# Peptides against a protein of PDB entry 3PBP, part 88

Target 1, 203 residues: chain A of PDB entry 3PBP
Amino acid sequence: LNEKDLNLILNKSLVMYESLDSTTDVIVKRNVIKQLQFVSKLHENWNSRFGKVDIQKEYRLAKVQGPFTINPFPGELYDYTATNIATILIDNGQNEIVCVSFDDGSLILLFKDLEMSMSWDVDNYVYNNSLVLIERVKLQREIKSLITLPEQLGKLYVISDNIIQQVNFMSWASTLSKCINESDLNPLAGLKFESKLEDIATI
Target 2, 203 residues: chain A of PDB entry 3PBP as posed
Amino acid sequence: LNEKDLNLILNKSLVMYESLDSTTDVIVKRNVIKQLQFVSKLHENWNSRFGKVDIQKEYRLAKVQGPFTINPFPGELYDYTATNIATILIDNGQNEIVCVSFDDGSLILLFKDLEMSMSWDVDNYVYNNSLVLIERVKLQREIKSLITLPEQLGKLYVISDNIIQQVNFMSWASTLSKSINESDLNPLAGLKFESKLEDIATI

## One batch from the design tools (peptide; made by RFdiffusion4, then SolubleMPNN)

Design b2_p14_3_s2 (from b2_p14_3, 7 letters changed)
Fold by OpenDDE base, seed 4:
Structure b2_p14_3_s2 (fold): chain B 203 residues (1-203), chain A 14 residues (1-14)
Amino acid sequence: as target 1 above (203 residues)
Amino acid sequence: MEELIKKAVENKIK
């Protein structure tokens, strides 16, 4: 992602926001607002101390299917800025978790609410591109980068200062994958959405 | 930078 691309996404989000009127469904309004907030937070952090956000792979999705909304958005994070985004595979069937980092040291783990459509058409925008908050991981560190390894399902590597940490969410993501693939949400009942953190290396 | 870090992580896990 370059600044031009981010500006383009922001502008598109603004256009959608400006298209809202008194007849617009409340859910649509909420989604558009959340979308705009998400993109704005990424944009605000573009030249910040956290450096350039690398969302090249995710940008393909954003360009085609984005932008994203987050529901619910943690209230505390309204005052903070998004710093990085990453997509992590949880199975071989292309199910993915979206991770966003913030300048408070938080990671939010997100999953698509509904099937994402490639439509930017306001008339078709209802729940498209909505992300559901699954877990918030508080690292309380300056997050410089998010790294994924294709061969490491459900693992996110977080680089902060001189430490690489692994976030392993397969404890719940394996169940989520199963639920999706089997079209049965029952196994999610009572599931604890808590990822494991481990220090991997000092840099 | 990212590729170097990936390699470092891979080497340490192994």
Scores: peptide ipSAE 0.217, ipTM 0.820, DockQ to the pose 0.020
Fold by OpenDDE base, seed 1:
Structure b2_p14_3_s2 (fold): chain B 203 residues (1-203), chain A 14 residues (1-14)
Amino acid sequence: as target 1 above (203 residues)
Amino acid sequence: MEELIKKAVENKIK
């Protein structure tokens, strides 16, 4: 598995996510999100200098676990290609946001469907996993890498040619975390899903 | 690159 193959898997997973609609089975939606999370972790490990990734095993698992779908998918991004994926922790309970970058300089922030099916059984995986679009951030830069720091909740670092930028989405992610943990979505009503962009360093 | 980011973040917080 090389970078090209990983990108292919990522793109395929995104296409599968996009195919999900309101009529898609909840189990299918859950499986697509889990698959996207898996691909994200795979991508993170690939970019990590320190991880021995058994690429063959992960590649096989990524193929077997089926497609990921994004709902709703921004229409403008149909003409662009996904370039990077990252998973960002939003709390200590291991709730995560999935971020995907595109070659137009856009970031999409995605959440796993709230109804996670417990059956990660590889043998019964008939359905695609679904991700919910929360926010689109337009950087209008060539995104070279996405980096997360485990000690920094709700923060994504975006590396371009000349700058490192931080995307901080804790303004809404803290509320989302609470809603998930308490199984109450009411606090999300009226919440503005707008992340803060900040320059960290020039490179 | 991760180390660079960590240093940059630390410098901004200080």
Scores: peptide ipSAE 0.222, ipTM 0.824, DockQ to the pose 0.022
Fold by OpenDDE base, seed 3:
Structure b2_p14_3_s2 (fold): chain B 203 residues (1-203), chain A 14 residues (1-14)
Amino acid sequence: as target 1 above (203 residues)
Amino acid sequence: MEELIKKAVENKIK
């Protein structure tokens, strides 16, 4: 990621945030705020101007709070611009996958490596939050938007010019969830991290 | 858009 990439995502995230009103669903608000927090904290590493966002108190206690590092970051994506970000719940315990899209049509699916600290109004500051790359999905299309549905765990909807596609990663995310909740990483051994793609609608 | 996606998903699974 570079400054230009982060600015693009930040601007989009801000537009989404500004579109929120009193009639917006609480879950939608939470998701948008988490997205904005993530992007804002990433941007802080480049420009501190947007490192702090005025977020409502009820939503400040987000699990995904930067600054972030991504490890490993795919080298090929340095030549491309990040376009969208989303967070997707994988279980009822509020474990989440972070997804970032790029203008080459790639999606990267990320998970927290370290315990993310609440950097806001907390004495305990963790200097660095790391994200781990789990999967890269190549769609080879222009990605306009990423959408999640609160009632659908481990599913991401990708909007392009002509179609809506579903990315379903529950094949591996269910195992990941189990590993986290049971504090046992053994089931991850030999697990194939491949999401399923399905066309949902033509636009 | 979310409602449109929900409807599209429902239509596909029917």
Scores: peptide ipSAE 0.226, ipTM 0.824, DockQ to the pose 0.022
Fold by OpenDDE base, seed 5:
Structure b2_p14_3_s2 (fold): chain B 203 residues (1-203), chain A 14 residues (1-14)
Amino acid sequence: as target 1 above (203 residues)
Amino acid sequence: MEELIKKAVENKIK
């Protein structure tokens, strides 16, 4: 994910938000707001790096009523700031997972696919979301950087102060890749989206 | 840093 992509997602999220009205389904509202909040946090990080103007504060403060169980953005991260972003290839067809780190030590793994949204949403609700939350990994560390290796599919390396950790999500990403390539989401049903965390080296 | 990771991974696999 680059700045251009982030801006595109932000714009889409804003458009979606602006399209909400009194007749919009509550679940849709939740998803849109959460999407916008997520992108807002990313944008804050980007703005800090590149000296860009922040998005309107009102969008960052947008809230939805009700339980925050719907993807893509965990409610617990609302008060935290995105720190790093990386894209990880899951196959040779250029399907990729987007990973975002937060200052609470969380990693979120995301995918850009509308068709896959049904399988990942707790309520199996599909809407035009730009990003779908697949997994949240809580590292409880200050994440300094995210590194990917082109030869290592479905692996993310997380660098903190004293450790390099590998996040391996091929357990589910292989299935995801298959689903994408075959245009069949059925194999995602019942799939556990649990990545393996492993210490690689001490720094 | 990438090279360090590569080496670390290689060492762990061995």
Scores: peptide ipSAE 0.228, ipTM 0.831, DockQ to the pose 0.021

Design b2_p14_3_s3 (from b2_p14_3, 7 letters changed)
Fold by OpenDDE base, seed 4:
Structure b2_p14_3_s3 (fold): chain B 203 residues (1-203), chain A 14 residues (1-14)
Amino acid sequence: as target 1 above (203 residues)
Amino acid sequence: MEELILKAVENKIK
């Protein structure tokens, strides 16, 4: 994703916001507002002290299935700026978690709306990509970049000034993958959405 | 720099 692409996403989000009226469903209105806020924060981070936003394969999400909304979006993060975005494969079937970092040191882990995903068929295309907040990880560090390794499913590497940390969310993502692939959400009942953090290297 | 970090991470995980 380059600045031009980010501007395009922002413009699309603005157009969606402007399309809201008194007849718009409250949930839709809320999601569009949250999307606009999110994208605005990403755009604000562009040329900020946090440097270039590293967006890996997410342009595919934005181009093909965008625009996207996030539900719920943590209210406290409205005051913070998004710094990085990454997609992490959780299986070989191309199911992915979307991760966004913020300048407060938070990571949010997002997945496509499960309800829409379960109804998805070859003839049923979702034009709007709704994202669901699964987990918030508080690192309390200045995040420089988010790195993924192709052969490391469900692992995100977070690079800060002095440390590389691994976020491993396969404890729940493996179950999520299974649920999506088998079209059965029952195994998610009682599942703890808590990722494991590990220090990999000092830099 | 990113590539160097990736290599370092890969080497530590192996």
Scores: peptide ipSAE 0.191, ipTM 0.809, DockQ to the pose 0.020
Fold by OpenDDE base, seed 1:
Structure b2_p14_3_s3 (fold): chain B 203 residues (1-203), chain A 14 residues (1-14)
Amino acid sequence: as target 1 above (203 residues)
Amino acid sequence: MEELILKAVENKIK
């Protein structure tokens, strides 16, 4: 994702949110709200190394019509609130994973729609409208912040009350990077999207 | 606090 794409997605999400009324299906409402929250936080924290994001209630953005989706959005997270967002580089070509934390202690790892990323010519002309859920990591801790280091590819540092943990997803992200760069998704077949969790320090 | 933690993490990883 880039800032321009994010702004477009944000506007689309806002339009969808404003379209919600009493007749809207409950599941649709939840999806739109969560998508808006996610995109809002992502926008706020796009250039930050820290996962702290405040959702601004007021947006001075032009309304752009179009869909934004997280596929699939875990149904269990409909009842929880996103707390932090971080972007993690997985290669030197600027492919990124987006991580969102929730107040239930879950992390979700997201990527832009792979179908769109495989189209070299399309990526330059088509705005990203879809995020794909790759992995959910359940920490069952209060997540205070998310930290990324530019020198640490495919690594996310999670700070809770008394511990710093590293989430390392290079086990699958290296393959993902290769697939994107080579425009071949075949190596993803049968790949397990399971990150490694390690304790780094007690605080 | 976050900056301090970041620095600590960076120092530990280096």
Scores: peptide ipSAE 0.185, ipTM 0.805, DockQ to the pose 0.020
Fold by OpenDDE base, seed 5:
Structure b2_p14_3_s3 (fold): chain B 203 residues (1-203), chain A 14 residues (1-14)
Amino acid sequence: as target 1 above (203 residues)
Amino acid sequence: MEELILKAVENKIK
Protein backbone atom coordinates (compact mmCIF):
# COMPACT_ATOMS: atom_id res chain seq x y z
CA LEU B 1 0.00 0.00 0.00
CA ASN B 2 1.43 3.29 -1.06
CA GLU B 3 0.13 6.79 -0.66
CA LYS B 4 -1.65 6.62 -3.97
CA ASP B 5 -3.40 3.43 -3.03
CA LEU B 6 -4.38 4.84 0.31
CA ASN B 7 -5.81 7.89 -1.37
CA LEU B 8 -7.78 5.68 -3.68
CA ILE B 9 -9.18 3.71 -0.78
CA LEU B 10 -9.96 6.89 1.07
CA ASN B 11 -11.78 8.32 -1.89
CA LYS B 12 -13.72 5.15 -2.38
CA SER B 13 -14.63 5.10 1.27
CA LEU B 14 -15.88 8.63 0.97
CA VAL B 15 -17.97 7.73 -2.03
CA MET B 16 -19.41 4.79 -0.18
CA TYR B 17 -20.23 6.98 2.75
CA GLU B 18 -21.96 9.45 0.52
CA SER B 19 -23.99 6.67 -1.02
CA LEU B 20 -25.60 5.80 2.27
CA ASP B 21 -29.28 6.61 2.51
CA SER B 22 -32.25 5.96 4.72
CA THR B 23 -32.77 2.52 3.24
CA THR B 24 -29.26 1.36 4.01
CA ASP B 25 -28.99 -1.23 6.71
CA VAL B 26 -27.82 0.11 10.03
CA ILE B 27 -25.01 -2.39 10.21
CA VAL B 28 -23.80 -1.37 6.80
CA LYS B 29 -23.91 2.27 7.77
CA ARG B 30 -21.87 1.64 10.84
CA ASN B 31 -19.33 -0.41 8.99
CA VAL B 32 -18.90 2.19 6.29
CA ILE B 33 -18.47 4.89 8.87
CA LYS B 34 -15.97 2.82 10.77
CA GLN B 35 -14.01 2.15 7.66
CA LEU B 36 -14.06 5.76 6.64
CA GLN B 37 -12.79 6.80 10.01
CA PHE B 38 -10.14 4.16 9.95
CA VAL B 39 -8.94 5.01 6.48
CA SER B 40 -9.00 8.69 7.27
CA LYS B 41 -6.86 8.14 10.30
CA LEU B 42 -4.51 5.98 8.33
CA HIS B 43 -4.23 8.68 5.76
CA GLU B 44 -3.49 11.28 8.36
CA ASN B 45 -0.82 9.17 9.93
CA TRP B 46 0.51 7.45 6.85
CA ASN B 47 3.76 9.33 6.85
CA SER B 48 4.23 8.61 10.50
CA ARG B 49 3.75 4.86 10.30
CA PHE B 50 4.54 4.73 13.96
CA GLY B 51 2.05 7.31 15.03
CA LYS B 52 -0.73 6.34 17.34
CA VAL B 53 -4.15 6.40 15.81
CA ASP B 54 -7.02 6.77 18.20
CA ILE B 55 -9.95 4.49 17.69
CA GLN B 56 -13.20 6.18 18.45
CA LYS B 57 -15.29 4.33 21.00
CA GLU B 58 -18.51 5.57 19.55
CA TYR B 59 -19.44 2.31 17.91
CA ARG B 60 -21.24 -0.71 19.20
CA LEU B 61 -19.42 -3.97 19.15
CA ALA B 62 -19.82 -5.91 15.96
CA LYS B 63 -18.99 -9.57 15.81
CA VAL B 64 -16.83 -10.98 13.09
CA GLN B 65 -19.23 -13.14 11.12
CA GLY B 66 -16.77 -14.76 8.75
CA PRO B 67 -13.22 -14.97 7.55
CA PHE B 68 -13.72 -11.59 5.95
CA THR B 69 -15.50 -8.72 7.52
CA ILE B 70 -16.09 -5.15 6.52
CA ASN B 71 -15.44 -4.13 10.09
CA PRO B 72 -11.92 -2.78 10.18
CA PHE B 73 -12.11 -2.73 13.95
CA PRO B 74 -13.17 -5.71 15.93
CA GLY B 75 -15.25 -4.51 18.82
CA GLU B 76 -12.54 -5.27 21.30
CA LEU B 77 -10.19 -2.91 19.55
CA TYR B 78 -12.42 0.10 19.99
CA ASP B 79 -10.79 0.71 23.32
CA TYR B 80 -7.30 0.56 21.90
CA THR B 81 -5.05 2.68 19.76
CA ALA B 82 -3.30 1.75 16.57
CA THR B 83 0.44 1.91 17.00
CA ASN B 84 2.11 0.65 13.84
CA ILE B 85 1.28 0.07 10.21
CA ALA B 86 3.03 -2.17 7.74
CA THR B 87 2.38 -3.52 4.30
CA ILE B 88 3.41 -7.02 3.36
CA LEU B 89 3.76 -8.34 -0.14
CA ILE B 90 1.98 -11.61 -0.76
CA ASP B 91 3.19 -12.14 -4.29
CA ASN B 92 5.71 -10.85 -6.75
CA GLY B 93 3.13 -8.48 -8.06
CA GLN B 94 1.68 -5.67 -6.08
CA ASN B 95 -0.78 -7.48 -3.89
CA GLU B 96 -0.24 -6.52 -0.31
CA ILE B 97 -1.69 -7.13 3.08
CA VAL B 98 -1.96 -4.16 5.35
CA CYS B 99 -1.18 -4.84 8.96
CA VAL B 100 -2.08 -2.55 11.81
CA SER B 101 -0.91 -3.11 15.34
CA PHE B 102 -2.66 -1.93 18.45
CA ASP B 103 -1.54 -1.11 21.93
CA ASP B 104 -3.27 -4.21 23.26
CA GLY B 105 -0.83 -6.30 21.29
CA SER B 106 -3.26 -7.15 18.54
CA LEU B 107 -2.54 -7.20 14.86
CA ILE B 108 -5.18 -6.84 12.24
CA LEU B 109 -4.53 -8.03 8.74
CA LEU B 110 -6.40 -6.11 6.09
CA PHE B 111 -6.80 -6.29 2.38
CA LYS B 112 -8.01 -3.75 -0.11
CA ASP B 113 -11.43 -3.95 -1.62
CA LEU B 114 -11.57 -6.47 -4.41
CA GLU B 115 -14.82 -5.21 -5.86
CA MET B 116 -13.08 -3.47 -8.69
CA SER B 117 -11.45 -6.65 -9.85
CA MET B 118 -13.85 -9.32 -8.69
CA SER B 119 -17.42 -9.77 -7.66
CA TRP B 120 -17.30 -10.05 -3.92
CA ASP B 121 -20.22 -12.35 -3.34
CA VAL B 122 -19.03 -14.14 -0.26
CA ASP B 123 -21.19 -15.45 2.50
CA ASN B 124 -21.51 -13.11 5.44
CA TYR B 125 -20.32 -10.15 3.43
CA VAL B 126 -23.02 -7.58 3.91
CA TYR B 127 -21.43 -4.74 2.01
CA ASN B 128 -18.19 -4.32 0.17
CA ASN B 129 -15.92 -1.80 1.83
CA SER B 130 -12.60 -0.46 0.69
CA LEU B 131 -10.77 -2.46 3.32
CA VAL B 132 -11.49 -5.95 4.49
CA LEU B 133 -10.46 -7.42 7.80
CA ILE B 134 -9.02 -10.85 7.19
CA GLU B 135 -7.53 -11.84 10.49
CA ARG B 136 -6.84 -10.61 13.96
CA VAL B 137 -3.74 -11.92 15.65
CA LYS B 138 -3.49 -11.43 19.37
CA LEU B 139 0.07 -11.23 20.54
CA GLN B 140 -0.59 -9.61 23.88
CA ARG B 141 2.74 -7.85 23.74
CA GLU B 142 3.83 -4.31 23.47
CA ILE B 143 4.64 -4.02 19.83
CA LYS B 144 7.59 -1.78 19.18
CA SER B 145 7.81 -2.16 15.46
CA LEU B 146 6.63 -4.07 12.45
CA ILE B 147 9.21 -5.14 9.93
CA THR B 148 8.84 -6.69 6.53
CA LEU B 149 11.51 -8.19 4.36
CA PRO B 150 11.12 -7.90 0.61
CA GLU B 151 12.36 -11.42 0.05
CA GLN B 152 9.93 -12.84 2.58
CA LEU B 153 6.49 -12.95 1.04
CA GLY B 154 3.58 -13.06 3.42
CA LYS B 155 5.74 -12.69 6.47
CA LEU B 156 5.62 -10.00 9.07
CA TYR B 157 8.15 -9.63 11.80
CA VAL B 158 6.91 -8.21 15.05
CA ILE B 159 9.40 -6.69 17.40
CA SER B 160 8.59 -6.43 21.05
CA ASP B 161 10.80 -5.64 24.00
CA ASN B 162 12.30 -9.05 24.25
CA ILE B 163 11.32 -11.06 21.23
CA ILE B 164 11.12 -11.12 17.49
CA GLN B 165 8.12 -13.02 16.24
CA GLN B 166 7.21 -13.99 12.73
CA VAL B 167 3.66 -13.86 11.52
CA ASN B 168 3.34 -16.05 8.48
CA PHE B 169 0.07 -15.81 6.64
CA MET B 170 1.06 -17.48 3.40
CA SER B 171 -1.21 -20.39 4.24
CA TRP B 172 -4.10 -18.26 3.12
CA ALA B 173 -2.35 -15.42 1.32
CA SER B 174 -1.15 -17.70 -1.45
CA THR B 175 -4.74 -18.62 -2.16
CA LEU B 176 -5.77 -15.00 -1.94
CA SER B 177 -3.09 -14.05 -4.42
CA LYS B 178 -4.29 -16.71 -6.78
CA CYS B 179 -7.86 -15.55 -6.43
CA ILE B 180 -6.88 -12.00 -7.24
CA ASN B 181 -4.81 -12.97 -10.21
CA GLU B 182 -7.49 -15.24 -11.58
CA SER B 183 -10.37 -12.95 -10.61
CA ASP B 184 -12.06 -15.83 -8.83
CA LEU B 185 -12.92 -15.69 -5.16
CA ASN B 186 -14.41 -19.17 -4.95
CA PRO B 187 -11.30 -20.76 -3.47
CA LEU B 188 -11.59 -18.46 -0.48
CA ALA B 189 -14.92 -19.93 0.65
CA GLY B 190 -13.41 -22.79 2.60
CA LEU B 191 -10.14 -21.19 3.43
CA LYS B 192 -8.99 -20.84 6.99
CA PHE B 193 -7.54 -17.47 7.67
CA GLU B 194 -5.17 -18.45 10.39
CA SER B 195 -1.63 -17.20 10.39
CA LYS B 196 1.26 -19.01 11.97
CA LEU B 197 3.11 -17.38 14.80
CA GLU B 198 6.68 -18.33 15.43
CA ASP B 199 9.30 -17.05 17.78
CA ILE B 200 12.37 -16.13 15.81
CA ALA B 201 14.72 -14.72 18.38
CA THR B 202 14.97 -13.39 21.86
CA ILE B 203 16.44 -9.95 22.12
CA MET A 1 17.19 -4.43 12.69
CA GLU A 2 16.48 -6.03 9.35
CA GLU A 3 19.87 -7.65 9.33
CA LEU A 4 19.28 -9.03 12.77
CA ILE A 5 16.00 -10.50 11.66
CA LEU A 6 17.57 -12.02 8.59
CA LYS A 7 20.29 -13.56 10.66
CA ALA A 8 17.82 -14.86 13.18
CA VAL A 9 15.69 -16.38 10.46
CA GLU A 10 18.68 -18.01 8.88
CA ASN A 11 19.75 -19.43 12.18
CA LYS A 12 16.34 -20.84 12.85
CA ILE A 13 16.13 -22.54 9.51
CA LYS A 14 19.50 -24.26 10.17
Scores: peptide ipSAE 0.219, ipTM 0.826, DockQ to the pose 0.021
Fold by OpenDDE base, seed 2:
Structure b2_p14_3_s3 (fold): chain B 203 residues (1-203), chain A 14 residues (1-14)
Amino acid sequence: as target 1 above (203 residues)
Amino acid sequence: MEELILKAVENKIK
């Protein structure tokens, strides 16, 4: 994730918010607001820790969502502070997942490619959501850093005070990659977005 | 740090 990507996310979220009116479904309103709040908080954290992000004046409209519903960002994390951000390659075509860590020990995995609609939970409806939350991993520890290795697709290394852990999300990321590359979302049906957590070393 | 992780990963796979 870089400044440009964050601005894009924020702008799209703002556009969605501005599209809300009195006729908009209550659930949709709630979800859009939650998303905007999350992104706004992330933006604030980014400015404070990772450098200044200038909000672009021009808004990019999100494309019409495909056949799948996108989950809102977790409102629970609004009260927490983002601590680290990493981008993880999932294929050789440079498709990427964005990971954000929080001070509660949570990791969120986000779909970076906002041009495609994805489904993560059929029970949740979000109209034309510009952002996709894929997975939340709760580590219940202070996350010091997030590290990726160029030769290891779909793997994130989480460093805490005493442990290095690997988050391996290739179980679903391979399917996601295929969907992106083929512009076919059908393989996402029934896919479980559960990453494998493994202890690698004690520091 | 990357080197440390690489070594740790290699050691675990062995």
Scores: peptide ipSAE 0.224, ipTM 0.829, DockQ to the pose 0.021

Design b2_p14_3_s4 (from b2_p14_3, 4 letters changed)
Fold by OpenDDE base, seed 3:
Structure b2_p14_3_s4 (fold): chain B 203 residues (1-203), chain A 14 residues (1-14)
Amino acid sequence: as target 1 above (203 residues)
Amino acid sequence: MEEIILKAVKNKIE
């Protein structure tokens, strides 16, 4: 497996469609998120000088599930290719946001609402695995890498050719976390899903 | 390069 092949696998797994399916099984949803985490780790390890991250045995034994469905999917992204994927922790209870970058410089932030561990030994997979789109961030630059820091909740670092930028979405992610943990979606009403961008360093 | 970048990020945040 080379970098080109990995990118191809990522792109094939992310054949995205518009879907109005909000009734996805909890187990299936969890499996999709875990698969995305797996792909993210593999992608981060590629050509990294920090050494290879050990992939959990459970991930290696898991059945691949796809394609992934994003609801709603931005129509403009149909003409672009996914380049990177990352998962960002938003609380200490293992709630996470999934981020996918595209070659147009866009980032899409996707919802994960399951914190419990999954069992991959299930055969009740569906063909269309839906993720909820929360926000699209347009950076309008070539994205080379996505970095997360475990101690930095709700923050994503985007590396381009000449700059490192921080995407901070805790303004809304803290509320989302609360809603998930308390099983109350009311606080999401009227919430603005707008992340903050900050330049961290020039390179 | 990656290590330098991460150091820069950490220094900016801390």
Scores: peptide ipSAE 0.164, ipTM 0.799, DockQ to the pose 0.022
Fold by OpenDDE base, seed 5:
Structure b2_p14_3_s4 (fold): chain B 203 residues (1-203), chain A 14 residues (1-14)
Amino acid sequence: as target 1 above (203 residues)
Amino acid sequence: MEEIILKAVKNKIE
């Protein structure tokens, strides 16, 4: 998710919000509102240098699948607050993974919902304006910040109070990148979306 | 912070 993509999502979220009326389901309304608020805050605090945004307000992502949602959204995270967001390059073509941290110490790795990406998991198919959940990483730490390094593809650095950890998801992200670039999702079949967590330093 | 991480990463690789 780059600034342009964020703007796009924001705009779409705004349009969706404006389309809400009295007949709109309460859950849908909630989802749209939460999405809009979240995206708006992200937009305001976008840090292009580090590819991250600090979430200062408590934002809870919507559980229900639909437009502007994460699919599938981990039910366990519904009651938790997103704390940080980062975008991680997975190739030199500017394909990115979006990472969101939660106050339970979880990280979710997301990819922009594309027609192609929807095809890798039929059970999680959502057509409109969503992020696809790829992986949840449970750190069980208070995440202070998420840092990305431009020279480190597919790597996210998680800063907690006393440790720097690296999340390396290139094991699957390289395949994903290839799939995107070649418009072929076949290599994703059977792929395990398991990132490697490594302690980098104690601080 | 970035520099710290870079240093840490380098140290880890070495």
Scores: peptide ipSAE 0.194, ipTM 0.819, DockQ to the pose 0.020
Fold by OpenDDE base, seed 4:
Structure b2_p14_3_s4 (fold): chain B 203 residues (1-203), chain A 14 residues (1-14)
Amino acid sequence: as target 1 above (203 residues)
Amino acid sequence: MEEIILKAVKNKIE
C-alpha cells in the first residue's frame, strides 16, 4: 500500500488542469476534468478508509463533485494502490472508458453508469457519479504511464520500464457505443468483454 | 519524458 502513488496522480492531474487554456482542445479539457474529479474522489476514499491526509489541501482549483463509486470493485485490489488513470474515447459522440491502473499490474476498465459532472460550479453539484467495472486486465508489471491518442479510438497504451503495450478494447467497446447511442442494450447480451494486448515497442 | 514516449508511439504505429 503506497499512498504516494495516489498523491502523485493527484498532483499530476492538478498540473494538467492548470495547464488548460482557451486554445486547448475540448476533448483534452474534458478528459483532464474527468481525470481530476475521479482521482480526487479516489484519493478521498482511500484516505477515509486508511485514515490519511485530506485532499482538500491540494484542491484549490474547484470543488470536487461526487461521490464516485466503482461497482463492483475487485476485492483483491483493496490491498493495492492505484497508480495511473486515463480516459479513452470509444466514439466520436464522446463516449469514454475510464481506465485505472494498480501497483499489482492490473488495469480496470470502467464506464459511467451515471453522468459525471463536468462543471466546477459549486451550485451545479452532481450527487452520484458511479462507474461500472467492465473488464480487468492483468499485466503483472509496473505501470509507469497510461497514454491515449485522440486519433485512436478504444486504444490505450501502457508504458512500463521495458515495453510499450497496446490495449485494444474496441471488440466490445464498439458494441457498447452503439448500445448507448441507440438506447438499446440488447446487443450486449452474450458479448465477451476481453481486450486484445499487443506489444508495440521495447524501450 | 511523456512527450518523448508519445512521439515514439506515434512513429511506430503510423
Scores: peptide ipSAE 0.165, ipTM 0.798, DockQ to the pose 0.025
Fold by OpenDDE base, seed 1:
Structure b2_p14_3_s4 (fold): chain B 203 residues (1-203), chain A 14 residues (1-14)
Amino acid sequence: as target 1 above (203 residues)
Amino acid sequence: MEEIILKAVKNKIE
């Protein structure tokens, strides 16, 4: 994702949301609402200098009903609830990774796979986005918030009960950035997608 | 609490 793409998706999501009424199919309604919620939070995070997005406890990334399809979706997370979302810049060209935390203490790092796809439902257009799972980081902590700093490329700050931790994924994100910008995925072959976790402070 | 966290993060980064 980038800012331009996010804005486009947000605008489309808003238009769809405004079209909802009592006659709208339940599945379509759910998808549109969830998409708007997700994209709006991402947009909020993007505009924040200290990007943190809190997700309502009731928000759940469902493989079937989510605004974004995660591929592959970790089966273990199917029963857990997403708690926070953050976007992390990986270069100055506005390439970014999306991070989602879950209530089991997991972080998933995602990249936009496809452009927003439009599917036809019986009653309405449904827009879906596909995200590719790059890495899963298991913290086994209650994640209270995710913080990003636009000046800190490829770094995510995770706040738990008594500690601030940094997730640094530039070990692979730099290569990913290059691949995207050059439209050549060959350098990703054999690359290990393993981030570094460091303690920043105790709280 | 949030302010403390933000300060800690900033101090570590800068």
Scores: peptide ipSAE 0.155, ipTM 0.799, DockQ to the pose 0.020

Design b2_p14_4_s1 (from b2_p14_4, 7 letters changed)
Fold by OpenDDE base, seed 5:
Structure b2_p14_4_s1 (fold): chain B 203 residues (1-203), chain A 14 residues (1-14)
Amino acid sequence: as target 1 above (203 residues)
Amino acid sequence: MQNILDAVGRKIKS
């Protein structure tokens, strides 16, 4: 079993979980949940074993050199280090949100106003390196992994030591997507950028 | 909010 295979299993488990509904047999529900818990724990252990030092270092370099900038950057995060990054689709037209986790347990959700390279290597050319802060979600957990499923728009799964959580930002991302696709900013007026956090399973 | 509006504006114009 390698990391790629583990991620695939985790994704399958998450998909199975999301397929559960009120009509699902109790035994099936239990089995799916147990599988999700097992795989999540395995994934968490995997991440803990190998660590996220490389990502953190790369982010530091990118931050210092300016290949990656956030406007506005939360002042509280200046002293913290990024631990994970993920890109989440918000529509079928390939609009996306970038998420970065920090070692204080925060997630920041970011908007790409222009096309951007996701390279963290300071030696790589980056045409656009600016991201706009939409929301900060404070989890106050050690974030081990960020998982996205392409069939689940506007959803991010966060794995920590003891729990897997879902961040759902479609409450505002659907409006954002509409604004972009229709070239109309009006629906953004008064929009609250607050994502829904849900506990999925205890690890 | 203004930053997002500006950003989306830039995105639309791109």
Scores: peptide ipSAE 0.447, ipTM 0.918, DockQ to the pose 0.304
Fold by OpenDDE base, seed 4:
Structure b2_p14_4_s1 (fold): chain B 203 residues (1-203), chain A 14 residues (1-14)
Amino acid sequence: as target 1 above (203 residues)
Amino acid sequence: MQNILDAVGRKIKS
């Protein structure tokens, strides 16, 4: 997710909302409204490098896709609230990882297999905005913020109450980037998706 | 692993 993608999603969500009328199916109406609310809230709090977003559980329910779907969504996180979102570049191209934090102290690292522009070309509440789960990192801390630095590929900084930690996923992201850029899946075979966690500073 | 492979495959084809 980036600002451009979010704007696109927001605009499309608005168009969908405006298309609603008294004859619209109640499920569709509900989904569109909830999706619009979700995206609007996300947009308000969006920062590609630094952001905090409170995401309600209802936006992750089966009938409400929201702006994206996480596949598979960890069952353990169903009852928890997303607190932050960040996008981390893994190369100098357009390949990126999306990270979402939760109030249980978990981070999920996600891969976008499709561009947002294509994912939202549907004229109904069902969207192909799919994010694939790569890794879950359990920090067991209250996450206040997520920070990325554009010059630091594959690195995410997590700010908690008393510490800044770095999540480095270049151990697998370099291979992922290579696979995408070279159109070859073979190097992914047997790859371990385990990020490195390091304490950077006490605060 | 399979989900990632499939996802990357989709990305490559897009």
Scores: peptide ipSAE 0.441, ipTM 0.913, DockQ to the pose 0.472
Fold by OpenDDE base, seed 3:
Structure b2_p14_4_s1 (fold): chain B 203 residues (1-203), chain A 14 residues (1-14)
Amino acid sequence: as target 1 above (203 residues)
Amino acid sequence: MQNILDAVGRKIKS
């Protein structure tokens, strides 16, 4: 996930918000609003961190693929602000996990389920950036940065004030990668999505 | 590929 991807998610969320009307189910309406607020916080933090304000063009949805960009909505994090984002490769192909940190010390691990492209106008299509919530890891620390190493699959390094910790999710990500690559869902049955947290160094 | 990704996503959410 990069800034462009975040902009896409934001725009998609905005369009969803604007599509709400009096006939929309109350639960759906509430969830869309919450999602927009969540994504806005994420986007705001991203822009601030990189010293950029980049907003992609908004389009009218000609065809809607789904009700949400992030599923399920992380309701527990509604009142918190995203602080960092990282993308971690889980294999040597194209499969990756997106990680977002929050100011409560939480990490969420997200899967890109890549919905079909959305039609924003008659002539142009935008590829969806749909995300599925896999796991929430609670560190209860002020997260300063997220670091990934290209040669280390399924590993995220979290830097706090006095410690560097590693989040290793290969316990489930290896299976996930296999399922995707082999187009077989069977190995996901009974799979526990629990990452390993390890202290690496004090600083 | 997109079909399997969607299916995987649904499975994760279940």
Scores: peptide ipSAE 0.388, ipTM 0.897, DockQ to the pose 0.165
Fold by OpenDDE base, seed 2:
Structure b2_p14_4_s1 (fold): chain B 203 residues (1-203), chain A 14 residues (1-14)
Amino acid sequence: as target 1 above (203 residues)
Amino acid sequence: MQNILDAVGRKIKS
């Protein structure tokens, strides 16, 4: 990520923001606003020389509303609390991965076998029974926010107190997308579900 | 792996 890329993302985010109105779905609206806020702040405080960006705590997502069914659920995570949730597009056909963070610093990447309704309202109870565990990523830090950027398929930005990290799962998500779109499960055989983690900036 | 295969299978059939 460089300044040029950031400018492009910022412009796209602004265009998305400008498209919002009173009829816009609340979830879409919230997501676009959060994205715009994040990229705007990132742009404002970007220092390419030092790789430093200051992120304010106000960009934290609301706590995850539970419960939802995850199969299988990692047993060790029963002792921890979900803190953030995000959906990430993996193709232009609206196939998505769901990511949930926990207060132990773990991320779980989940597949939606059926369409689900998400809620960004902490007061809204949502039950979901169509989530399958793909991968657990252990970051070992407090996760403050999960952010996606426009047209960055299979990429999740994780904000903690001291660092912004990118989780890139296109190594396997591209194959998953292909399987779904072509109605062929064969390419999944032997696929390793291991995402790439990269440090983007220090806070 | 089996869980993912089953899930993707359900998705494809839906």
Scores: peptide ipSAE 0.438, ipTM 0.914, DockQ to the pose 0.331

